# Peptides against a protein of PDB entry 6B4E, part 29

Target 1, 295 residues: chain A of PDB entry 6B4E
Amino acid sequence: TNFDKISKMFWHYKDKIAQIKQDIVLPIKKADVNVRNLLSRHKRKINPKFGQLTNSNQQLFKIQNELTQLINDTKGDSLAYHWILNFIAKAVVHQAETEVRVKPESALPLGKLTLYLLVQFPELQELFMARLVKKCPFVIGFTCEIDTEKGRQNMGWKRNNENKWEDNTSYDERMGGILSLFAIITRLQLPQEFITTTSHPFPIALSWHILARICNTPLNLITNTHFVILGSWWDAAAVQFLQAYGNQASKLLILIGEELTSRMAEKKYVGAARLRILLEAWQNNNMESFPEMSP

## One batch from the design tools (peptide; aimed at target 1 A205 W208 C215 N247)

Design b2_p16_8_s4 (made by RFdiffusion4, then SolubleMPNN; from b2_p16_8, 6 letters changed)
Fold by OpenDDE base, seed 5:
Structure b2_p16_8_s4 (fold): chain B 295 residues (1-295), chain A 16 residues (1-16)
Amino acid sequence: as target 1 above (295 residues)
Amino acid sequence: MEIVLPPELAAEEPSV
């Protein structure tokens, strides 16, 4: 693991967020009134769609089609198109922070929708990844110290309107929700219409990166959050990860479930205890995945 | 202190 490369990637996406603000968000405020009105109407129609997802493929396909049409309506203006994609990227991550946080299995329909949009609209990929890394650096296996304000900000900690940091439980749950979504995306197959024409934008190999990079992280930087997000990843993707990489996957799951938890046992992290339970369930041939969506 | 991964697991590209 080259941590310098990971850090460079992290800062690349931080810079991308700043660029998005300068090149997309701010210019639209000065755009023609008709463009601004179009985007305002589209924003209002798009925003509720993510909360309308259910465990139904029929409902998913309906929402996919509706969003596709709404996005296509903006293609006549490149700036408007990029603005609506950036809005979608933000909305998807926000849904992970709120709904997936409390209902992890909701990551499946949200992940399917997101993957479809990422393939259908390739310009969404960099916008989405930048938003993910800003909110949850764990998606690229980045970790830094959180003893400083800057360190906490880099790791995606939020402050409220009173400049108070969020509580540890809220942070852990938000990170778990975002990582659950990302994990699902990495383990999903491409939609049937794309499987022969394009490569997966965020393949299962990115899950490998997350696990390996966390294993190689200096132990003094490992927190309860690392175990929480590993548990969230496990629920979302462990079955498919084992299917993809076989014995090598097993070795890596043992490293996170047994070795990493054992080395951190003195900390008595609740997230680590949960990860041990997941390991034990697997060892007893009782590993579960999220239920498949209904037709 | 860190977990030293075997070379095959430490690689950025996993071996399938």
Scores: peptide ipSAE 0.436, ipTM 0.933, DockQ to the pose 0.119
OpenDDE base, seeds 1, 2, 3, 4: peptide ipSAE 0.135, 0.165, 0.148, 0.307; ipTM 0.857, 0.872, 0.869, 0.830

## One batch from the design tools (peptide; aimed at target 1 C215)

Design b2_p17_1 (made by RFdiffusion4)
Pose (drawn by RFdiffusion4):
Structure b2_p17_1 (pose): chain A 295 residues (1-295), chain P 17 residues (1-17)
Amino acid sequence: as target 1 above (295 residues)
Amino acid sequence: SEYEETLTELDEWFDNL
């Protein structure tokens, strides 16, 4: 892995976040009353819909249809359309760092909803990817030091209610939740309405890149967070990763489960212990996936 | 090392995919 290229990719998405603020978010303050009224009303109607998802496919379709109608209502104004898509991208990532953090299997319905929106509204793709990278750089394998305040900001750290950094546990759980959503998207087949006509925008090869880049990261930059996101990724995508790459995926899973954990053993990282358990469960023919969605 | 050899083999395989 050429980590200079990974850094260039990271800063490309950081620049995209700045561009979104300049060209989508700030100009909406100057939009006419019809646009402001529509966006104010629609953002209220959209916000709770992500938490209304359940393990039921019928409920997923209902929410997809409701959101499709609300988004289509904004298409008459390119700026309002891009603003509501940016709002949705932020809301989906927030849902991942809250609900998916507490209930990892909720990443499956949320991933299906997001993937559907990503192909129904393709302008969402760049907005969503930039948001993921800004909030969880592990999705592209970016890692930097967090000894400095700027490094902590680069890696997606947040502050609590007193300008102190959130504890390590809170950060690790958020990162797992966000990366779990992205890991579900990379291993999902497109919905039937698009599977016959469209290339998957974030395919399974992106999961290969995450694993390979963590395994190639300098060991002095590895933290408990790398093991936590790999465990979250495993729960969400390891079965399909093997289906895609076979013996090669097996070699990579062994590398992360046996070698990466062993080389960092003195750190006694909690996430490394769980990743070893996941490796042993697979070796005992008991690899799990989230239960498929109910009717 | 054996670990570095395995990662080189995986990278070469993935580039030729």

Design b2_p17_1_s1 (made by RFdiffusion4, then SolubleMPNN; from b2_p17_1, 8 letters changed)
Fold by OpenDDE base, seed 2:
Structure b2_p17_1_s1 (fold): chain B 295 residues (1-295), chain A 17 residues (1-17)
Amino acid sequence: as target 1 above (295 residues)
Amino acid sequence: SSFDETLKELEEYYANL
């Protein structure tokens, strides 16, 4: 693991967020009133779509088509197009922070929708990744200290209006929700219509990076959150990860589930205890995956 | 350590994917 490379990647996306503000968000405020009105209407139509997802593929396809049309309506204006994609990127991550947080299995339909959009609209990829890294640096295996204000900010901690940090449980759950979505995306196959023409934008190898980079993280930086997001990842992608990499995947799962948890046993992290349970379930041939979606 | 050796092995494997 090259931590310098990871840090550079982290800051690249932090810079991208600033760039998005300067090049997309702020310019739209000065755009023609008709463009602003169009985007306001589209925003109102798009935003509820993510909450309308169910475990139904039929409903998924309906929403995919509706969103595709709405996005295509903006292509005549490059700035408007990028603005709507940035809005979608933010909305998807927000959905992970709220709904997936409380219902992890909802990551599957959300992930399918997101993957479709990422392939259909390639410009969404960088916008989405930047938002993910800002909100949850764990998606690229980045970790820094959280004993400073800047460190906490970099790791995606929020403050309320009273300048008080969010509680540990809230942070853990948000990170778990976002990581669940990303994990799902990495393990999904491309829709049939794209398999021969497009490479997967966020392939299963990115899950490998998450696990390996966490394992290489200095132990003094490992927190309960690391184990929580590993557990979230496990629920979302462990089965498919094993299918992809076989025995090498098994070694990595043992490394996080057995070895890393053992090294941190003195901390008595709740997330580590859960991960140990997941490991034991796997050892007993009881590894579970999210249920497949209905027709 | 066995942990570090395993990680090294896995990194080498990934590099060859």
Scores: peptide ipSAE 0.397, ipTM 0.905, DockQ to the pose 0.888
OpenDDE base, seeds 1, 3, 4, 5: peptide ipSAE 0.255, 0.395, 0.183, 0.383; ipTM 0.811, 0.905, 0.827, 0.902; seeds 1, 4 fail the geometry check

Design b2_p17_1_s2 (made by RFdiffusion4, then SolubleMPNN; from b2_p17_1, 9 letters changed)
Fold by OpenDDE base, seed 2:
Formats: C-alpha cells, sequence, structure tokens
Structure b2_p17_1_s2 (fold): chain B 295 residues (1-295), chain A 17 residues (1-17)
C-alpha cells in the first residue's frame, strides 16, 4: 500500500470539490434566468426519483429513462449539464447517508441506478467520486487521525450549528451507508447494453483497495468506524468479491475478519464484534448477500 | 509478522491480475 498515493488522491478530490464550487456552482448563480429556471425545475423533478426506487427492476428502468431524459434536456448548455450532474452526485450520496443507512439492502437498486448514470454520463464519474471521498474517505481507504479538528473534518465528521460534533453512532451509520453504496457499485456488472463497449468505471478492484488499505492502516488510527464500514462492505459485496478473486479474496476476508479484529480485541469495538460474527457465518457456509431485485 | 507477510503476498498477487 502506497500511502503517499492515497493521500494525493484524497487531496485531489478535495481540490476537485473546491473546483466544482468555483467552476460549476457559483457560475450558475450568475447565469441567465432561463437557465436557472430550467435547472430549478429539473432538480425538483430529479430529487424525488431516488426515493422512488424499490426492489423492482421495472421501476428501476422507468426511473433510469426519466432521469436520462431530464439530464439530456440540459446538454445544450455545458454549464447546466455539469451542474445537474453535480446535483445528482450530491443527491445520490445523500440518499446513501439517509436511506441506505437505515435499510442497507436499498443500496442495490440505488447502486444499479447510479452505475447506469455513471456509464451513460461519464462526466458524472469525477463529480461523484469527489463527493464520495469528501463525505466518506474510506471509499479510497484513506484514514487520518481524528484527534484534531482538521482531522475530523477530513474524515467527514459533521458539526451542528453549536459546533458540536455528531455522535459516534450517527457518524458510523452515515459512513456505513455511503460505503455500502460504493461497495455495491464495485460488485455490479455493467448492463448488457454497455458491457462490450465500456469498461466498468468503479470495478471490484476498488473493493480490494479498500480492504487492503485498511489492513495496512496504522493500528493507532483504527477506530470502531473502520470495522463498521468493513461490516457494511461485507454485507454488500463479500459474496461477489469471493467470486471475483477466489482464494486471494478468502485470504483478505480472513485478514480483516480474524486478524484485524484480533489485533484490536482490547478495544472491544462493537463493529469488530459484528465483523467477527460475519466471519463466523462465512466459516459455517452461511455467507449472505442482498436479495436480487424482482423483474 | 504473519499479518504483514500476508498483506505483502496479496498485494503482489493483485499486481499480477
Amino acid sequence: as target 1 above (295 residues)
Amino acid sequence: SSFDETLAELEEQYAKL
């Protein structure tokens, strides 16, 4: 694991967020009133679509088509197009922080929708990844200390209006929700219409990076959150990860489930206890995945 | 440690994929 590379990647996306604000968000505020009105109407139509997802593929396809049309309506203006994609990136991550947080299996339809949009609109990829890394640096296996204000901010901790940090449970659940979505995206196959013409934008190899980078993280930086997100990842992608990498995947799962949890046993992290249970279930040939969507 | 050795092995194998 090259930590310098990971750090550079983290700061690249932090810079990208700043760039998005300067080059996309702020300029639209000064754009023609007709453009602003168009985007206002579109965001109101787009935003509820993510909450309309169910375990139905038919419903998924309907929403895909509706969103595709709404996004295509903005392509005549490059700034408007990038603004709406940035809005979508933010909305998807927000859905992960709220809905996936409380219902992890909802990551599957959301992930399918997101993957479709990422392929259909390639400019969404950098916008989405930048938002993910800002909100949940764990998606690229980045960790820093959280004993400082800047460290907590870098790791995606929020403060309320009274400058009080969010509670540990809220942070853990938000991170788990976001990581569940990302994990799902990495393990999904491209839709049939794209599989021969396009490479996967966020392939299963990125799940490998998450696990390996966490395992290489200095133990003094490992928190309960690391185990929570590993558990979220496990539920979302462990089955498909094993299918992809076979024996090498098994070694890595044992490394996180057995070795990493054992090294941190003195801390008595609740997330570590859950991950241990997941490992034991797998050892008993009872590894579960999210249910497949209905037709 | 066995842990570090396992990680190194996995990274080496991944590089070959």
Scores: peptide ipSAE 0.128, ipTM 0.805, DockQ to the pose 0.879
OpenDDE base, seeds 1, 3, 4, 5: peptide ipSAE 0.084, 0.088, 0.046, 0.041; ipTM 0.787, 0.789, 0.776, 0.731; seed 3 fails the geometry check

Design b2_p17_1_s3 (made by RFdiffusion4, then SolubleMPNN; from b2_p17_1, 8 letters changed)
Fold by OpenDDE base, seed 4:
Structure b2_p17_1_s3 (fold): chain B 295 residues (1-295), chain A 17 residues (1-17)
Amino acid sequence: as target 1 above (295 residues)
Amino acid sequence: SEFDKLLKELEEWYKNL
């Protein structure tokens, strides 16, 4: 693991967030009134759709088509197009922070929708990744110290209106929700219509990187959150990960589930305890995955 | 350590995919 590379990637996306604000968000406020009105209408139509997802593929396809049309309506203006994609990126991550957080299995329909959009609209990829890294650096295996305000900020900690940091449980759950979504995306197959024409934008290899980078993280930087997000990843992608990499995947799962948890046993992390339970379930041939969506 | 050895093995394996 090259931590310098990871750090550079992290800061690249931090810079991208700043660039998005300067080049997309701020300029649109000065755009033609017709463009602003268009985007306001589209925003209102788009935002509810992520919450309208169910375990139904039929409903998913409906929403995919509706969003595709709404996004295509903006292509006449490049700035408007990029603005709506950035809005979607933010909305998807927000849905992960709120809904997936409390209902992890909802990551599956959300992930399918997101992957479809990422392939259909390639410009969404950098916008989405930048938002993910900002909110949950764990998606690229980045970790820094949280003993400073800047460190906490870099790791995606939020402050409330009273300038108080969020509680540990809230942070852990948010990170778990976001990571669940990302994990799902990495293990999903491309929609059938894209398999022969497009490479997967966020393939299963990125899950490998998450696990490996966490394993290489200095132990003094490992927190309960690391184990929480590993558990979230496990629920979301472990079955498919094993299918993809076979024996080597098994070794890595043992490494995180048994060895890493053992190394941190003195901390008595709740997240680590859960991860051990998941490992034991697997050892007893009871590894579970999210149920497939209905037609 | 055995942990580090295994991790290096896995990294090498992945690198050669």
Scores: peptide ipSAE 0.509, ipTM 0.938, DockQ to the pose 0.906
OpenDDE base, seeds 1, 2, 3, 5: peptide ipSAE 0.503, 0.503, 0.376, 0.377; ipTM 0.935, 0.936, 0.877, 0.869; seed 3 fails the geometry check

Design b2_p17_1_s4 (made by RFdiffusion4, then SolubleMPNN; from b2_p17_1, 11 letters changed)
Fold by OpenDDE base, seed 3:
Structure b2_p17_1_s4 (fold): chain B 295 residues (1-295), chain A 17 residues (1-17)
Amino acid sequence: as target 1 above (295 residues)
Amino acid sequence: SEFDKLLEELEKEYASL
């Protein structure tokens, strides 16, 4: 693993977030009142859509169509279009931090919706990835020390209004929720209408990168969170990952489930214990995936 | 270590994909 390249990628997306603020978010505040009103109306219509997802494909398709129309209404103004896509990127990640965090299987409909939008609106891809990396650097396999304020900030830790860091459980759950969404996206097939015309924007190979980069991370930087997000990834994508890479996938699952957990056994991480349970379930031919969505 | 060997093998296999 080339950690210099990963660091460069991390800082690229940090810079992208700053650019988005300067070039998209701030300029809209000074835009024409009609544009601001349009975007305000669209924001109000778009925001609840992500919470309206169920395990129904019919409901998914309805929401896809509604969002597509709302986004298309902004294409006449490039700044408005990019603003609404950035809003969507933020909203999707927020949904992962809140709903997927407590109900991991909800990542499936959210991931399907997100993948559709990423393909339908390619400009969303960089906006979404930048937001993901900001909130959960684990999506690119980036890890730094968290003994400093800057280190914690870089790893997506939040402070409350009293300038107190969030508790470890809250951080772990948020990271797990975001990574569940990303893992789902990587293992989903493109909708049939796009398979022959478009490449997958975040393919299953990105799951490989996450796992391999974590395995290569210096052990002194490995925390309970790493095991929590590996468990979240496992629930979301392990079955499909095995289907994609076969024996190579098996080796990597054994590395994270057995070898990495064993090396960190002295820490008694709860996340590591859960990952071992998942490994044992797989060894007993009882690996589970999220239930498929209804028609 | 066995872990390091497995990682090296994994990287080689991935590079060949």
Scores: peptide ipSAE 0.024, ipTM 0.672, DockQ to the pose 0.896
OpenDDE base, seeds 1, 2, 4, 5: peptide ipSAE 0.024, 0.022, 0.022, 0.023; ipTM 0.664, 0.661, 0.665, 0.660; seed 1 fails the geometry check

Design b2_p17_2 (made by RFdiffusion4)
Pose (drawn by RFdiffusion4):
Structure b2_p17_2 (pose): chain A 295 residues (1-295), chain P 17 residues (1-17)
Amino acid sequence: as target 1 above (295 residues)
Amino acid sequence: SEEEEREEELEEIEEHL
């Protein structure tokens, strides 16, 4: 892995976040009353819909249809359309760092909803990817030091209610939740309405990149967070990763489960212990996936 | 060709770890 290229990719998405603020978010303050009214009303109607998802496919379709109508209502104004898509991208990532953090299997219905919106509204793709990378750089394998305040900000750290950094557990759980959503998206087939006509925007090869880049990361930059996101990724996508790459995926899973954990054994990272358990469960023919969605 | 490139990358990752 050429980590200079990974850094260039990271800063490309960081620049995109700045461009979104300059060209989408700030100009909306100057939009006409009709646009402001529509966006104010629609953002209220959109916000709770992500938490209304359940394990039921019928409920997923209902929410997809409700959101499609609300988003289509904004298409008459390109700025309002891009603003509501940016709002949705932020809301989905927030849902991943809150609900998926507590209930990892909720990443499956949220991932199906997001993938549907990503192909129904393709302008969402760049907005969503930039948001993921800003909030969880591990999705592209970016890692930097967090000894400095700027490094902590680069890696997606947050502060609590007194300018102190959130504890390591809170950060690790958030990163797992966000990366779990992206891991589900990479291993999902497109919905039937698009599977016959459209290329998957974030395919399974992106999961290969995550694993390979963590395994190629200098060991002095590896933290408990790398093991936590790999465990979260495993729960969400390891079965389909093997279906896609076979013996090569097996070699990579062994590398992360046996070798990456062994090299970092003196750190006694909690996430490394769980990743070893997942490796042993697979070796005992008991690899799990999230239960498929109910009717 | 892509399979050979992935095998080579895996050998490099094994050596690294």

Design b2_p17_2_s1 (made by RFdiffusion4, then SolubleMPNN; from b2_p17_2, 6 letters changed)
Fold by OpenDDE base, seed 1:
Structure b2_p17_2_s1 (fold): chain B 295 residues (1-295), chain A 17 residues (1-17)
Amino acid sequence: as target 1 above (295 residues)
Amino acid sequence: SEQEKREKELKELEELL
């Protein structure tokens, strides 16, 4: 694992966030009133759609079509189009932070919707990835120290209005929710209409990168959060990961479930204990996955 | 084949461990 490369990737996306603010978000505030009104109306229509997802594929397809139409309505103005995509990127990640954290299986319909939009609107890919990395650097296997304020900020820790850091449980759950969404996206097949013509924008190989990079992370940087997000990843993608890479996937699952947990045993991390239970369930041929969506 | 593509990718990924 080349950690310098990972750091460069992390800062690339941090720079992208700054660029988005300067080139998309701030300029739209000075745009024509008609454009601002259009975007305000579309924002209000788009925002509730992510919460309207269910375990129904029919409902998913309906929402996909509605969002596609709403996004297409903005294509006449490049700035408006990029603004609405950036809004969607933020909204999807926010849904992962709030809903998926408490109901992990909700990542499946959200992930299917997101993957569809990422393929249908390729400009969303960089906007979405930048938002993911900002909020949850674990999606690219980036880790830094959190002994400093800057380190905590880099790892996606939030402060409230009183400048108090969020509690550890809240942070762990948010990271788990975001990582669950990303894991789902990586393990999903492209929609049937795209499978023969388009490459997967965030393929299952990115799950391999997450696991491998965490396994190679210096132990002094490993926290309970690492094990929490590995557990979230496991629930979301372990079955499909094994299907994709077979015996080599098994080796990597053993590395995170057995070796990494054993190396950190003295810390008595709750997340590590859960990951050990998941490993044992798998070893007993009782690995579970999220339920499939209904027709 | 998709399988061959995955096998090639897997070899590349193994080097990252």
Scores: peptide ipSAE 0.120, ipTM 0.799, DockQ to the pose 0.128
OpenDDE base, seeds 2, 3, 4, 5: peptide ipSAE 0.102, 0.114, 0.114, 0.116; ipTM 0.782, 0.786, 0.786, 0.788; seed 5 fails the geometry check

Design b2_p17_2_s2 (made by RFdiffusion4, then SolubleMPNN; from b2_p17_2, 6 letters changed)
Fold by OpenDDE base, seed 1:
Structure b2_p17_2_s2 (fold): chain B 295 residues (1-295), chain A 17 residues (1-17)
Amino acid sequence: as target 1 above (295 residues)
Amino acid sequence: EEEKKREEELEELEKLL
């Protein structure tokens, strides 16, 4: 694992967030009133769509079409188009932090919707990835120390209005929710209409990178959160990961489930205990995936 | 030694991607 490369990637996306603020978000505040009104209307229509997802493919397709139309309405103004995509990127990640956090299986319809939008609107890819990395650096296998305020901020820790850090459980659950969404995206197949014309923007290889990079992370930087997000990843993608890489996938699952948990046993991390249970379930041929969506 | 072996194994796995 090349940690310098990972660090460069992390800071690339941090810089991208700053660039988005300067070049997209702030300029819209000064844009023509008609543009601002358009975006306000579209924002109000778009925002509830993510919460309207169910386990129904019919409902998914309906929402896909509605969002496609709403986004296309903004293409006449490049700044408006990029603003609405950035809004969508933020909204999707927020949905992961809230809904997927409490109902991990909801990552499946959300991931399908997101993947569709990422392919349909390629400019969303960088905006979405930047938001993901900012909120959950684990999506690229980045880890730093959290002994400093800057370290915590880099790892996506939030402070409330009183400058109090969020509790460990809240952080772990948020990271798990975001990682679940990303994991599900990496293991989904492209919609049939895109298979022959487009490559997958975030393929299953990115799941490999997450696991491998965490396995190579210095043990002194490994926290309960690492095990929590590995467990979230496992629920979301382990079955499909094994299908994709076979024996090589098995080796990596053993490394995270057995070796990494054993090396950190003295810490008695709750996340590690859960990951061990998932490993044992797999060893007993009882690995489960999220339920498939209905027609 | 075990940690070095682990890193080497992971590097070999990464090459198989």
Scores: peptide ipSAE 0.057, ipTM 0.718, DockQ to the pose 0.089
OpenDDE base, seeds 2, 3, 4, 5: peptide ipSAE 0.052, 0.046, 0.021, 0.030; ipTM 0.721, 0.711, 0.430, 0.653; seed 5 fails the geometry check

Design b2_p17_2_s3 (made by RFdiffusion4, then SolubleMPNN; from b2_p17_2, 7 letters changed)
Fold by OpenDDE base, seed 1:
Structure b2_p17_2_s3 (fold): chain B 295 residues (1-295), chain A 17 residues (1-17)
Amino acid sequence: as target 1 above (295 residues)
Amino acid sequence: SEELKRQQELEELEKLL
């Protein structure tokens, strides 16, 4: 693992967020009133769609079609189009932070919808990844110290209106929710209509990178959050990861579940204890996956 | 060191992909 490269990727996406603000978000505030009104109406129609997802594929397809139409309505203005995609990127990540954190299996329909949109609208890919890395650097295996205010900010910690940091449980759950979504996206197959024409934008190899990079992270930087997000990843993608990489996947699962947890045993991290339970369940042929969606 | 061996093993696994 080359940590210098990972750091460069992290700062690339931080710069991208700044660019999005300068080139997309701020300019729209000065745009024509008709464009602003259009985007306001579309935002109001789009925002509730992510919460309308269920375990039904029929409902998923309905929402996919509705969102596709709403996004296509903005293509006549490049700035408006990029603004609505950036809004969608933010909304999807927000849904992961709020709903997926409390109901991890909801990552499956959300991930399917997101993957569809990422393929249908390729310009969404950079916007979405930038938002993911800003909110949850774990998605690219980035870790820094959190002993400083800047370090905490870089790792996605939030402050409230009273300038107080969020509690550890809230942070852990938010990171777990976001990573669950990303893990699901990496392990999903492309929709049938795209399989022969398009490459997967965030393939299962990115899950490998997350696990390997965390395993190579200096132990003094490993926290309970690392184990929490590994557990979230496990629930979301371990079955499909094993299907994709076979024996090599098994080796890496043992490394995170046994080796990494053992090395950090003196810390008594709750997340590590859960990950150990997941490993043991797998060893007993009781590995579970999220339920499949209904027709 | 044991840590160095672990890192080497992970790097070797990465090369298999």
Scores: peptide ipSAE 0.046, ipTM 0.698, DockQ to the pose 0.088
OpenDDE base, seeds 2, 3, 4, 5: peptide ipSAE 0.043, 0.046, 0.049, 0.024; ipTM 0.693, 0.696, 0.706, 0.652; seeds 2, 4, 5 fail the geometry check

Design b2_p17_3 (made by RFdiffusion4)
Pose (drawn by RFdiffusion4):
Structure b2_p17_3 (pose): chain A 295 residues (1-295), chain P 17 residues (1-17)
Amino acid sequence: as target 1 above (295 residues)
Amino acid sequence: SAEEREEELEELEERYS
């Protein structure tokens, strides 16, 4: 892995976040009354819909249809359309760092909804990827030091209600949740309405990049967070990763489960212990996936 | 692509030896 190229990719998405603020978010303050009214009303209607998803496919389709109608209502104004897509991208990532953090299997319905929106509204793709990278750089394998305040900001750290950094547990759980959503998306097949005509925008090769880049990261930059997101990724995508790459995926899973954990054993990282348990469960022919969605 | 992935895996094995 050429980590200079990874850094260039990271800063490309960081620049995209700045461009979104300049060209989508700030100009909306100057939009006409019809646009402001529509966006104010629609953002209220959109916000709770992500939490209304359940394990049921029928409910997923209902929410997809409701959101498709609301988004289509904004297409008459390119700025309003891009603003509501940016709002949705932020809301989905927030849902991942809250609900998926507490209930990891909720990443499956949320991933299906997001993937559907990503191909129904393709302008969402760049907005969503930039948001993921800003909030969880591990999705592209970016890691930097966090000794400095700027490094902490680069790696997606947040502050609590007194300018103190959130505790390590809170950060690790958020990163798992976000990365779990992206991991589901990379291993999902497109919905039937698009599977016959469209290339998957974030395919399973992106999961290979995450694993390979963490395994290639200098060991002095590895933290408990790397093991936590790998465990979250495993729960969301390891079965399909093996289906895609076979013996090569097996070699990579062994590398992360046996070698990466062994090299960092002195740190006694909690996430490394869980990743070892996942490796042993697979070796005992008991690799799990999230239960498939109910009707 | 498959050969490039195999080569990367061999490099990783060497790295973790």

